# Peptides against a protein of PDB entry 3EFO, part 147

Target 1, 262 residues: chain A of PDB entry 3EFO
Amino acid sequence: SQLADLYKSCETDALINFFAKSAFKAVLHQPLKVIREILVNQTAHMLACYRKNCASPSAASQLILPDSMKVLPVYMNCLLKNCVLLSRPEISTDERAYQRQLVMTMGVADSQLFFYPQLLPIHTLDVKSTMLPAAVRCSESRLSEEGIFLLANGLHMFLWLGVSSPPELIQGIFNVPSFAHINTDMTLLPEVGNPYSQQLRMIMGIIQQKRPYSMKLTIVKQREQPEMVFRQFLVEDKGLYGGSSYVDFLCCVHKEICQLLN

## One batch from the design tools (peptide; made by RFdiffusion4, then SolubleMPNN)

Design b2_p18_4_s1 (from b2_p18_4, 10 letters changed)
Fold by OpenDDE base, seed 2:
Structure b2_p18_4_s1 (fold): chain B 262 residues (1-262), chain A 18 residues (1-18)
Amino acid sequence: as target 1 above (262 residues)
Amino acid sequence: IKILEEEQEDHVLLTFIP
C-alpha cells in the first residue's frame, strides 16, 4: 500500500532534523510546553498510524516500531531533552540561543550525531585495526569503571576515564602512572607516540573529520565533579533537568498510542 | 522497567517488562 511504502521509505534522521528545526523555529512564537506536547503527539500519531494500518497484529502490550523508525523515539526524546526546549532557569538564555542557532544550520547527518552522540569504548581498541570500535548506547549502564570511553556529538568531545581504568592504558594515553595523575585541565592529549595513543588519536581524527565544528576535548574522570557535564550526554538516561530516560519516554509513547487506538 | 527489543523483518517489537 501507499502508506506501507511511505513508512518503508522513511528516514528517521531526516525526520529528526525536520522536527528539530521546526521545533526550534516554533520556540520564537509558541510556549515550550506546547512545542514539547506537539512533538510527543506527532510521534504517537505516526506510530499509531503504523500500528493501525501497516503493522502485523501483536500484543497490545507491545510497542511496534517500523524498521525505518526504530530509533525515532530515542532521537525524539533527545530532542525533547535539548536545552532549547527546556525552560529551566539553570539553562542560560545564551546557551539556548547558541544551540538553537547551531541546530538550525545543521544537516541531517550533523543533527543525528548532535542529538545522539557516539560513545566509543576505546579501552577495547585493537591497535592494529583501522576500524572504529562499535559504539555503545549512550547510557551509564554501558560504562565500566574499568573502561575508557570517547564521547562525541559533533560539538563536544569527551574522554571519560573509569576510576579503575587500566594503568597501562592511562600510561599509554597520558604518559602518567595512574588515574590520579591525569590532568583534567588538558584539552589535548599528549603526544605519547605508542601504538595505543596513535590509534586513539586516529579515532579522534576520524570523528572530527567531516564535522563542521572543531570539537574541544574534555578529559573526564569518573566521580569527579565535571563528570556531571559528561553525564548530560548520556542521552538515554534521565536528564538532570527533568528530562525522561529513553525507557520512560517509550512507555509514555506507548501509552499515548494505545489511547489513540482505543 | 526493562524493555525487550525483538527485531523482526520489517519492524521492531518492544516489550515492557516491569
Scores: peptide ipSAE 0.565, ipTM 0.952, DockQ to the pose 0.847
Fold by OpenDDE base, seed 4:
Structure b2_p18_4_s1 (fold): chain B 262 residues (1-262), chain A 18 residues (1-18)
Amino acid sequence: as target 1 above (262 residues)
Amino acid sequence: IKILEEEQEDHVLLTFIP
């Protein structure tokens, strides 16, 4: 069907870019609550239409996502949780304005990365491979105390160290003997020169490639204060300022779809 | 709540498990 073809050709990243810019423009003349509701409704309507017109019958307890929109909900949730769309006094007007302007000028690729960061388990690096490690979902559940993760969203870059990070990797990256010796005030990795260090630097370079902004590196130790900032980029988790987790959002969307179809 | 994800040919089924 014509609708089926449309869903097959749908580009979620483009949609998110569109929704983001539309919403961020609307902030100037509509209440945030209304904007958020519109975004949720649009998401639900798109998916409801698919379920009604394109999807094979399935249990009402199941949410059906066309392949082209597999990640639409998670990105939409990220958009909804952006500071521009949140009504919290803890978020300054300047920050809102800054983020708004940034997104308004972003291309599709930029906004995709911005809303859903890359989170790379660099503790799994194969120094003999030129391939980047596979990104993991941006959730605390995907972190490990034994792991080292690199997070990047096009604007910020974080190197997160678990409290039980392997000493050999710490030595390789920082040239210090232990986790405790890592200086988190550094914004650059030391030039250690070993294969692992070079591989990490290469990865960081690749991530930085073709990004319009130079990403400042923040080194984060697990359970230290700066980790709280890092956790804000774990976008699938519950937001500090009232945003839903990805799971909660999916539930919400599912309910809305059911309401539309019943 | 956990989500069970099932990949189909042209869609994904998500089942919510408490």
Scores: peptide ipSAE 0.557, ipTM 0.951, DockQ to the pose 0.841
Fold by OpenDDE base, seed 1:
Structure b2_p18_4_s1 (fold): chain B 262 residues (1-262), chain A 18 residues (1-18)
Amino acid sequence: as target 1 above (262 residues)
Amino acid sequence: IKILEEEQEDHVLLTFIP
């Protein structure tokens, strides 16, 4: 059907860009609560329409996502958790204005990365490979105390070190003997010169390429204070300022779809 | 709540498991 073809042709990244800009424009003249409700409603309506008109029958307990919208909910949740759409006093007006303006000027690729960061398991690097490691989902559940992860969202870059990260990798990256010796005040990796260090630098370079902003590097040790900032970018987890986890959001969307179809 | 994700030919099924 024509409708089925439409869903197949949908581009989630473009939709998210559109929704973000529309919402951020609406912030100037509509209550935040209303904007959030509209976004959720639009998401539910699109998916409800698919379920009703395009999808094969499935159990009511299941949420059906067309392939074209497979990641729509996760990105939508990220949008909803953005500071621009939150009414928390902890968020300054300047920060809201700044992020609003940033997103308003972002292209599709930029906004996609901004709302859902890349999280790369650096500890799994093959120093002989020029390929980037496969990204993992942005959740604490995907981290490991033995791991080292690089996170980037186009504006910030974090290197997260597990408390039990391999000393040999720490030595390779920082030229120090142990986790405890890592200086988290540094914003640049040292020029150690070994293959692992060079590979990491190459990866960081690739991530930085074609990005409109220079990403400042923040070194984060697990269980230290700065990790709290890092965790804010694990967008599938619960938000610091009242945002839902991805799982909770999916449940919410599913319930709304059911309500629309009943 | 855990989510079981099943990829189909042209869609994904998500099942919520308490």
Scores: peptide ipSAE 0.568, ipTM 0.953, DockQ to the pose 0.847
Fold by OpenDDE base, seed 3:
Structure b2_p18_4_s1 (fold): chain B 262 residues (1-262), chain A 18 residues (1-18)
Amino acid sequence: as target 1 above (262 residues)
Amino acid sequence: IKILEEEQEDHVLLTFIP
């Protein structure tokens, strides 16, 4: 059917870029609450239409996502949780204005990475492989105290270290004997020169490649104060300023779809 | 709430588990 073909051809990254720019333009003349409601409604309507016209019958308790939109909800939730669309006094007007302007100039690839960061388990690196490690979902539940993770959103880069990170990896990356010896004030990794260090640097280079902004590296130790900033980029978790977790958002979307169809 | 994700041929099914 024509609708089925339409859903197969849609590009979620382009949609998110469009929705982001539309919403961020609308903040100038519409209440934030209204804008958020519109975004949720649009998400629900698109998915409801698919369920009604394209999807095979399924239990009402299930949410059906077409392949082309399987990541639409998660990106939409990230958009909704952006400071530009939040009405919290903790967020300065300047910060809202800054991020608004940034997104308004972003291309599709830029906005995709901006709203949903790459989170890479670099402790799993194969120094003999040229392949990047598979990204994990941006949630604390996917972190490990024994792990080391690299997070990048096109503007910021974080190297997160679990409290039980392997000493051999710490030595390989920082040339220090233990977690406690890592200096988090540094913004550059030392030139250690071993294969693991070189591989990590290569990965960082690939991530930085062709990005419009140079990402400054922030080294974060688990359970230290600066980790709070890092956690804000775990976008699938509950937001600090009233934003929903991804799970909560999915429940919300599902509820609205049911209301539309029943 | 946990989510059970099932990949189908051209879509994904999400089941909410309390």
Scores: peptide ipSAE 0.564, ipTM 0.952, DockQ to the pose 0.841

Design b2_p18_4_s2 (from b2_p18_4, 9 letters changed)
Fold by OpenDDE base, seed 5:
Structure b2_p18_4_s2 (fold): chain B 262 residues (1-262), chain A 18 residues (1-18)
Amino acid sequence: as target 1 above (262 residues)
Amino acid sequence: VKIEEEEQEDHVLLTFIP
C-alpha cells in the first residue's frame, strides 16, 4: 500500500531532526508541557497508524515498531530529555539558549549523534583490526568495572575507565602502571606509541572526522566526580532532571497507542 | 519493567515484562 511504502521510506534521523527543530522553535511561543505532549502524541500517532494500517496482527500487549522507526522512540525520548524542553530551575537560561541554538543549526547527521551518542567498548579492541568496535547502548547496564569505553556525541568525547580496568590497557593508553596513576586533568592522550594507543587515536580521529566541532576529550574514572557528567550522556537511563528511561518512555508510548486504538 | 525484543522480517515486537 501507499501508506506502507511511506513507512518504509521513513528516515528516523531526518524525523528527529525535524521534530527537534520544530520543538525548539515552538519553545518561544508555547509552554514546554504542551510541546512535550505534542511530541509524545506525534510518536504515538505515527506508531498507532502503523499498527492499524500496516502491521500484521499481534497481541495488544506488544508494541510494534516498523524497521524504519526502530530507534525513533529512543531518539524521541532523548529529545524530550534535552534541557531545552525541561522546565527545571537547575538548568540555566544560558544553557537552554546554547543547546537550542546548537540544534537549530544542526544537520541530520549532527543531530542524530548529538541526541544519541556513540558508546564504544575500547577494551575489546583488536589491534590488528581497522574496524571500529560495535557501539553499545547508552546505558549504565552496558558498562563494566573491567571495561574502558569511549563516548562521543559530536560535541564532547569521554574516555571512561572502570575501577577494575585492565592494567595492561591502562599502561597501553596512558603509560602508567595503574588506575590510580591516571591523570584526569589531561584533555589529550599521551603519545605512548604502542599499537593499542595508536589504534585508539585512530578511532578518535575517525569519530572526529567531518564533525563541525572539535570534540574536547575528558578522561573519566569510575566513581569519581566527573563520572556524573559522563552519566548524563547515558541517554537510555533515567535523567537527572526528571527525564524518563527509555523503558519507561516505551511503556508510556505503548499506553498511548492503546488508548488511540481502543 | 523489562522489555523483550523480537525481531521480525520488517518490524520489531516489544513485550513488556513486569
Scores: peptide ipSAE 0.593, ipTM 0.958, DockQ to the pose 0.846
Fold by OpenDDE base, seed 3:
Structure b2_p18_4_s2 (fold): chain B 262 residues (1-262), chain A 18 residues (1-18)
Amino acid sequence: as target 1 above (262 residues)
Amino acid sequence: VKIEEEEQEDHVLLTFIP
């Protein structure tokens, strides 16, 4: 059907870029509450239409996502949780204005990465492989105390270290004997020169490649104060300023779809 | 609430588990 073809051809990253820019333009003349409601409604309507016209019958308790839009809800939730769309006194007007302007100038690829960061388990690196490790979902549940993760959103880069990170990897990356010896004030990794260090640097280079902004590296130790900043980029978790977790958002969307169709 | 994900040929099914 024509509708089925339309859904198959849909590019979620382009949609998110469009919704982001539209919403961020609308904040100038519409209440934030209204804008958020519109975004949720649009998400629900698109998915409801698919369920009604394209999807095979399924239990009402299930949420159906077409392949082309399987990541639409998560990106939409990230958009909704952006400081520009939040009415919290903890967020300065200047910060809202800054991020608004940034997004308004972003291309499709930029906005995709901005709203949903790459989170890479670099402790799993194969130094003999040229392949990047597969990204994991941006949630604390996907972190490991024994792991080392690189997070990048096009503007910031974080190297997160679990409290039980392997000493051999710490030595390989930082040339220090243990987690406690890592200096988190550094913004550059030392050139240790071993294969693991070189591989990590290569990955960082690939991530930085063709990005419009130079990402400053922040070293983050688990359970230290700066980790709180890092955790803000775990976008699938509950937001600090009242934003929903991805799971909560999916529940909300599902409920709204049911209301539309029943 | 947990979500169980089931991938189909051209879509994904999400089941909510309390």
Scores: peptide ipSAE 0.600, ipTM 0.959, DockQ to the pose 0.845
Fold by OpenDDE base, seed 4:
Order: sequence, then C-alpha cells, then structure tokens
Structure b2_p18_4_s2 (fold): chain B 262 residues (1-262), chain A 18 residues (1-18)
Amino acid sequence: as target 1 above (262 residues)
Amino acid sequence: VKIEEEEQEDHVLLTFIP
C-alpha cells in the first residue's frame, strides 16, 4: 500500500514527537495561532532547505519531499489538527488538558500511532495468513460501504462497518444475520470461535500489544451517529473543527516553500 | 484538488491536479 511504502522510508517520527511536545508545551504561554504558524513555518523551512540545497531541479508546481520526510507533512497536519492546538468552543478545556498530558508522556512510537492511526481493511483478512492487513490511508476515500475496517490510535479502537458489509463477515464476527442486528453498544466482540473471528481477535491483540493504554473498542455502523466520532480519526480528511485536509495542507506548505525560495 | 505522487530514487514528487 501507499501508506506502507511511506512508512518504510519514514524517519520523521522522532521529529513529530519533538514538535508535538514542543508545541504542547508552548500552549501554556503562546497563542494557538502563533504555535500553528510556527509549525507550518518549520515544515516549510525544512522542505525549502531540501529543495534549495539537495533536490534536483523540478517544476515549481511540484512539491519535493525527501525520502526521510515523505510522511512529515501528513503527520504535521495531524498535529496541527489535534484538539490541543485548535481553538474551538466545542472542545472542552478538560479534553485539551487530557490530550496534552497524554502526548507529553508519549514515546516516539506512541505519538506516531496517536497522530496517525492504523486503519486496517479487515474485510480482506486471510484467515490462513498470520500477516496483518496492510493499513490504508486515514481518509473516507479509502472506506467502502462493502468494507469492514479496524482503526486504532493507541487510545481508541473502532470497528467500522459499511452499510453493505458482507453478511458472512457479520455473521463471522458478531454471530448475527445482518448489519441491522449488530449491537453497537457492545464494547467487546462476542466469542464466536470461527476462524475469521479468531483472526480478527488476534489482530486486535497484536495492535494492543505494547501499548501503554488499553484501547476500548467502539463498534461503529456507517451512517449512524457514532460514525461522526470515528470520522474525526480520519486525519487526512478535512477536520470538523477547521483543520485542513492533507491535500490542502500540502498545497499550503508548497506555497510557503515557494515564497521562501522566490 | 488531487495529488499525484511520483516516486524517485531519493525523493517524492507531488503534483497538484485541480
């Protein structure tokens, strides 16, 4: 997958951890607007430096990302869209404080997962394979009405079901005949015991491994109210509270780079 | 706007498509 390829070349996880902690510390004594601007500027400056000093000539209309920073923009955008750095009345002070403290104590691996969740297409599971499904990009565009996806960010775990999820998979996971029969109030999957159920449970176990927090499972049906919460974790999409999509952020960064170099 | 990604040896080129 594209995401997998990016992760293979990613060397910015520590940098994002640093930026996150620095920004979250700065929240105590600087305006959020200033902090966000600093983060964007830092991103642009780093990439501008690469373009100026390291990159081969390329069209001005193109953004050049070195391999080591392939995923820097997406992580940076996720950071910028975190509730700690957003100034919206819908976000409680307690939530901001909680998220801030969580990140301040996170290691590199934890913060990486926190800012960019794993989104796994579990409807593609091969029960005969021990390999985890390849993660997909955290965007609505990667979901399908026919699919079932597991999302995890180290704190929360969601099982998202499309309205047209295969009945056989629903039966395998929940032991119910149809999508309509799924109880979304459940926080645990039933012990069905079939190979698919066991495989899913294994995957969930692997995801939970070495995470400092136990991730509560939320079952989400497409087009039901709880899906709105789930969609907040699709970090590449436009944020509900004013955050940019990944594409928009890339455009912004590109423009800033051009301004720095021209 | 969509982005097209071109993988190079040591970098990635992103082209913005309206």
Scores: peptide ipSAE 0.559, ipTM 0.953, DockQ to the pose 0.642
Fold by OpenDDE base, seed 1:
Structure b2_p18_4_s2 (fold): chain B 262 residues (1-262), chain A 18 residues (1-18)
Amino acid sequence: as target 1 above (262 residues)
Amino acid sequence: VKIEEEEQEDHVLLTFIP
């Protein structure tokens, strides 16, 4: 059907960009609560329409996502958890204004990365490969105490180190003997010169390429204070300021779809 | 709640498991 074809051709990244800009424009004239409700409603309506008109029959207990919208909910949840759409006193007006303006000027690719960061398992690097490691989902569940991860969202870059990260990798990256010796105040990696260090630097360079903003590097040790900031970018987890986890959001969307179809 | 994801030909099924 024509409708089915429409869903197949849908570009989620473009939709998220559109929804973000629309919402961030609307905050100037409408209550945040209303804006959030509209976004959730739009998400549910699109998916409900698909289920009703395009999808094959499935159990009511299941949520059906067309391939074109497979990642729509996760990005939508990220949008909903953005400080611009939250009315928390902990978030300054300046920060809201800043992020609103940033997103309003972002292209599709920029906004996609902004709302859902890249999280790369650096500890799995093949020093002989020029390819980037496969990104993992942005959740604490994907981290490991033995791992080292690089996170980037186009504005910030974090290098997260597990408390049990391999000393040989620490030596390779920082030229120090252990986790405890890593200085988290540094914003640049030392040029150690070994293959692993060079590979990491190359990856960081690739990530920085074609980004409109220079990403400042923050070194984060697991269980230290700065990790709290890092965890805010694990967007599939619960938000610091009242945002839902991805799982919770999916449940919410599913319930709303059911309500629309009943 | 855990989610089980099943990939189909043209869609994904998500099942919620308590």
Scores: peptide ipSAE 0.579, ipTM 0.956, DockQ to the pose 0.852

Design b2_p18_4_s3 (from b2_p18_4, 10 letters changed)
Fold by OpenDDE base, seed 2:
Structure b2_p18_4_s3 (fold): chain B 262 residues (1-262), chain A 18 residues (1-18)
Amino acid sequence: as target 1 above (262 residues)
Amino acid sequence: VKIEEKREEDHVLLTFTP
């Protein structure tokens, strides 16, 4: 059917770009609460339509996501949790305005990365491989105290160090003997020159490549205060300012779909 | 709430369990 073809051809990244720009434009003339409600409604309606008209029969207790929209909910939730769409007093007007302007000029690829960062397990690097490590889901559950992770969203880059990060890797990256010796005030990694350091720098370079903005590097130690900033980019988790986790959002969307179809 | 994913030919089924 024509509708089925539409869903097959749909691209979530393009949709998110569209919704983001539409929403960020709307903030100038509509209440944030209304905008958020519209976004949720749009998500639910699109998925409800698919379930009704395109999907094979499934249990009502299940949420059906077409392949083209498999990650739509997670991105939508990220959009909803963006500071531009939040009215929290903790968020400065300047920050909101800044991010709004950034997104308004972003292409599809840029906005995709912006809303859902890359989270790379650096501690698993094969120094002999030219391949990037596979990204993991942006959730605390995917972090490890023994791990080292690189997070990038096109604007910010974080190197997160677990409290039990291997001293060998610490030495390899920072040329210091232990986690405690890492200086988090640095914005550049030292030129250590060993294979691991070089590989990490290569990865960082690849991530920076083709991005319109230079990403500042922030070194983050687990359990230190700056980690709170880092955790805001773990977008599948519960938001700092009351935003829903991905799981919670999925439940919400599912319920709304059911309501639309009942 | 836990979510279980089942991959189908052209869609994904998400099942919610406590």
Scores: peptide ipSAE 0.531, ipTM 0.946, DockQ to the pose 0.869
Fold by OpenDDE base, seed 3:
Structure b2_p18_4_s3 (fold): chain B 262 residues (1-262), chain A 18 residues (1-18)
Amino acid sequence: as target 1 above (262 residues)
Amino acid sequence: VKIEEKREEDHVLLTFTP
């Protein structure tokens, strides 16, 4: 059908870019609450339309996501949780203005990465492979105390270290004997020269390639103060300022779809 | 709430469980 073809051709990253810019423009003349409601409503309507016109019958307790929009909800939730759309005293007007302007100039690829960071399990690196490790979902539940993770959103780069990170990897990356010896004030990794270090640097280079901004590296130790900043980029978790987790958002969207169709 | 994901040919089904 014509509608089915439309959904197949849909590009979620382009939609998110459009919604982000539209919402951030609307902030200048509409209440934040209204903007958020519109975004949720639009998400629900798109998915409701698919369920009604394109999808085969399924249980009412199920949420149906077409392939073209399988990640629409998660990105939409990230957009909704952006500081520009949050009315909290903890967020300065300057910060909102800054991020608003950034997004307004972002291309499709930039905004996608900005709203949903790339989180890579660095501790799983195979020095014999030229392939990047598979990204994991941006949630604390996907972290490991024994793991080392690299997070990048096009503007910031974080190297997160679990409290039980392997000493051999610590030595390989930082040339220090243990987690406790890592200096988190550094913004550059030392050139240790071993294969693991070289591969990590290569990965960081690849991530930086073709990005409009140079990402500053922040080294974060688990359970230290700077980790709180890092956790803000775990966008599938509950937001610090009232934003929903991805799971909660899916429930919300599902409920709204049901209301539209029943 | 837990979500169970089932992959179909051209869509994904999410089932919500307590």
Scores: peptide ipSAE 0.531, ipTM 0.946, DockQ to the pose 0.864
Fold by OpenDDE base, seed 4:
Structure b2_p18_4_s3 (fold): chain B 262 residues (1-262), chain A 18 residues (1-18)
Amino acid sequence: as target 1 above (262 residues)
Amino acid sequence: VKIEEKREEDHVLLTFTP
């Protein structure tokens, strides 16, 4: 059907870019609550339409996502949790204005990365491979105390180190004997020169490639204060300022769809 | 709440469980 074809051709990243810019423009003349409701409604309506007109019957307890929109909910949730759409006193007007302007000028690829960061398990690097490690979901549940992760959203880059990160990797990256010796005030990795260090630098370079902004590197130790900033980018988790987890948002969307169809 | 994902030919089914 024509509608089915439409869903097959849908580009979620483009939709998110559109919704983001639309919402961020609307902030100037509409209440945030209304904007958020509109975004949720739009999400629900799109998926409800699919369920009604394109999808085979399934249990009411199931949420049906077409392939083209399988990641729409998670991105939409990220958008909803952006500081521009949050009304919290902890978020300065300047910060909202800054991020608003940034997103308003972002292309599709930029906004995609911005709303859903890349989170790479660096501790799994194969120095003999030219392939980048597969990104993991942006959630605390995907971190490990034994792991080292690189997170990037096009504006910020974080190197997160678990408290039990392998000493050999720490030595390889920082040229220090242990986790405790890592200086988190550094914004650049030392030029250690070993294969692992070079591989990490290569990965960082690839991530930085073709990004319009130079990403400042922040080194984060697990359980230290700066980790709180890092956790803000674990977008699938429950937001610090009241935003839903991905799971909770899915539940919300599912309920809305059911309400629309029943 | 946990979600279980089932991959179908052209869509994904998400089932919610406590």
Scores: peptide ipSAE 0.522, ipTM 0.945, DockQ to the pose 0.858
Fold by OpenDDE base, seed 5:
Structure b2_p18_4_s3 (fold): chain B 262 residues (1-262), chain A 18 residues (1-18)
Amino acid sequence: as target 1 above (262 residues)
Amino acid sequence: VKIEEKREEDHVLLTFTP
């Protein structure tokens, strides 16, 4: 059917870019509450339409996501949780204005990375491999105290180290004997020169490649103050300023779909 | 709430469990 073909051709990244720019334009003329409601409604309507017209019969208790929109909800939730769409006094007007302008000028690839960062398990690197490690979901549940993770969203880059990070990796990256010796005030990794360090630098270079902005590197130790900033980029978790977790958002969308179809 | 994912041919089914 034409509808089925339409859903197959749908590009989630393009949709998110469109919705983001539309919403961020609308903030100048409409209340934030209305904008958020529209975004949720649009998400629910698109998925409800698929369920009604394209999907095979399934239990009403299940949420059906077409492949083309598999990640639409998570991106939509990230959009909804952006400071531009949040009415919180803790967020400065300048910050809202800044992020609004950034997104308004972003291409599809830029906005995709901006709303959903890459989170890479650096501790799993194979120094003999030329492939980038597979990104993990942006949630605290995917972190480990024994792990080292690189996060990038096109504007910022974080190197997160668990309290029990392998000493050999710490030595390889920082040329220091232990976690305690890592200097988090540095914005550049030392040129240690070993294969692991070189590979990490290569990965960072690849991530930085063709990005419009130079990403500042922040080294983050688990349980230290800067980790709080890092955790805000774990977009699938509950937001600091009232944003829902991805799971909660899915529940919300599912309920709305059911209301539309029942 | 936990989500269970089931992969189908052209879509994903998500089941919510307490």
Scores: peptide ipSAE 0.523, ipTM 0.945, DockQ to the pose 0.851

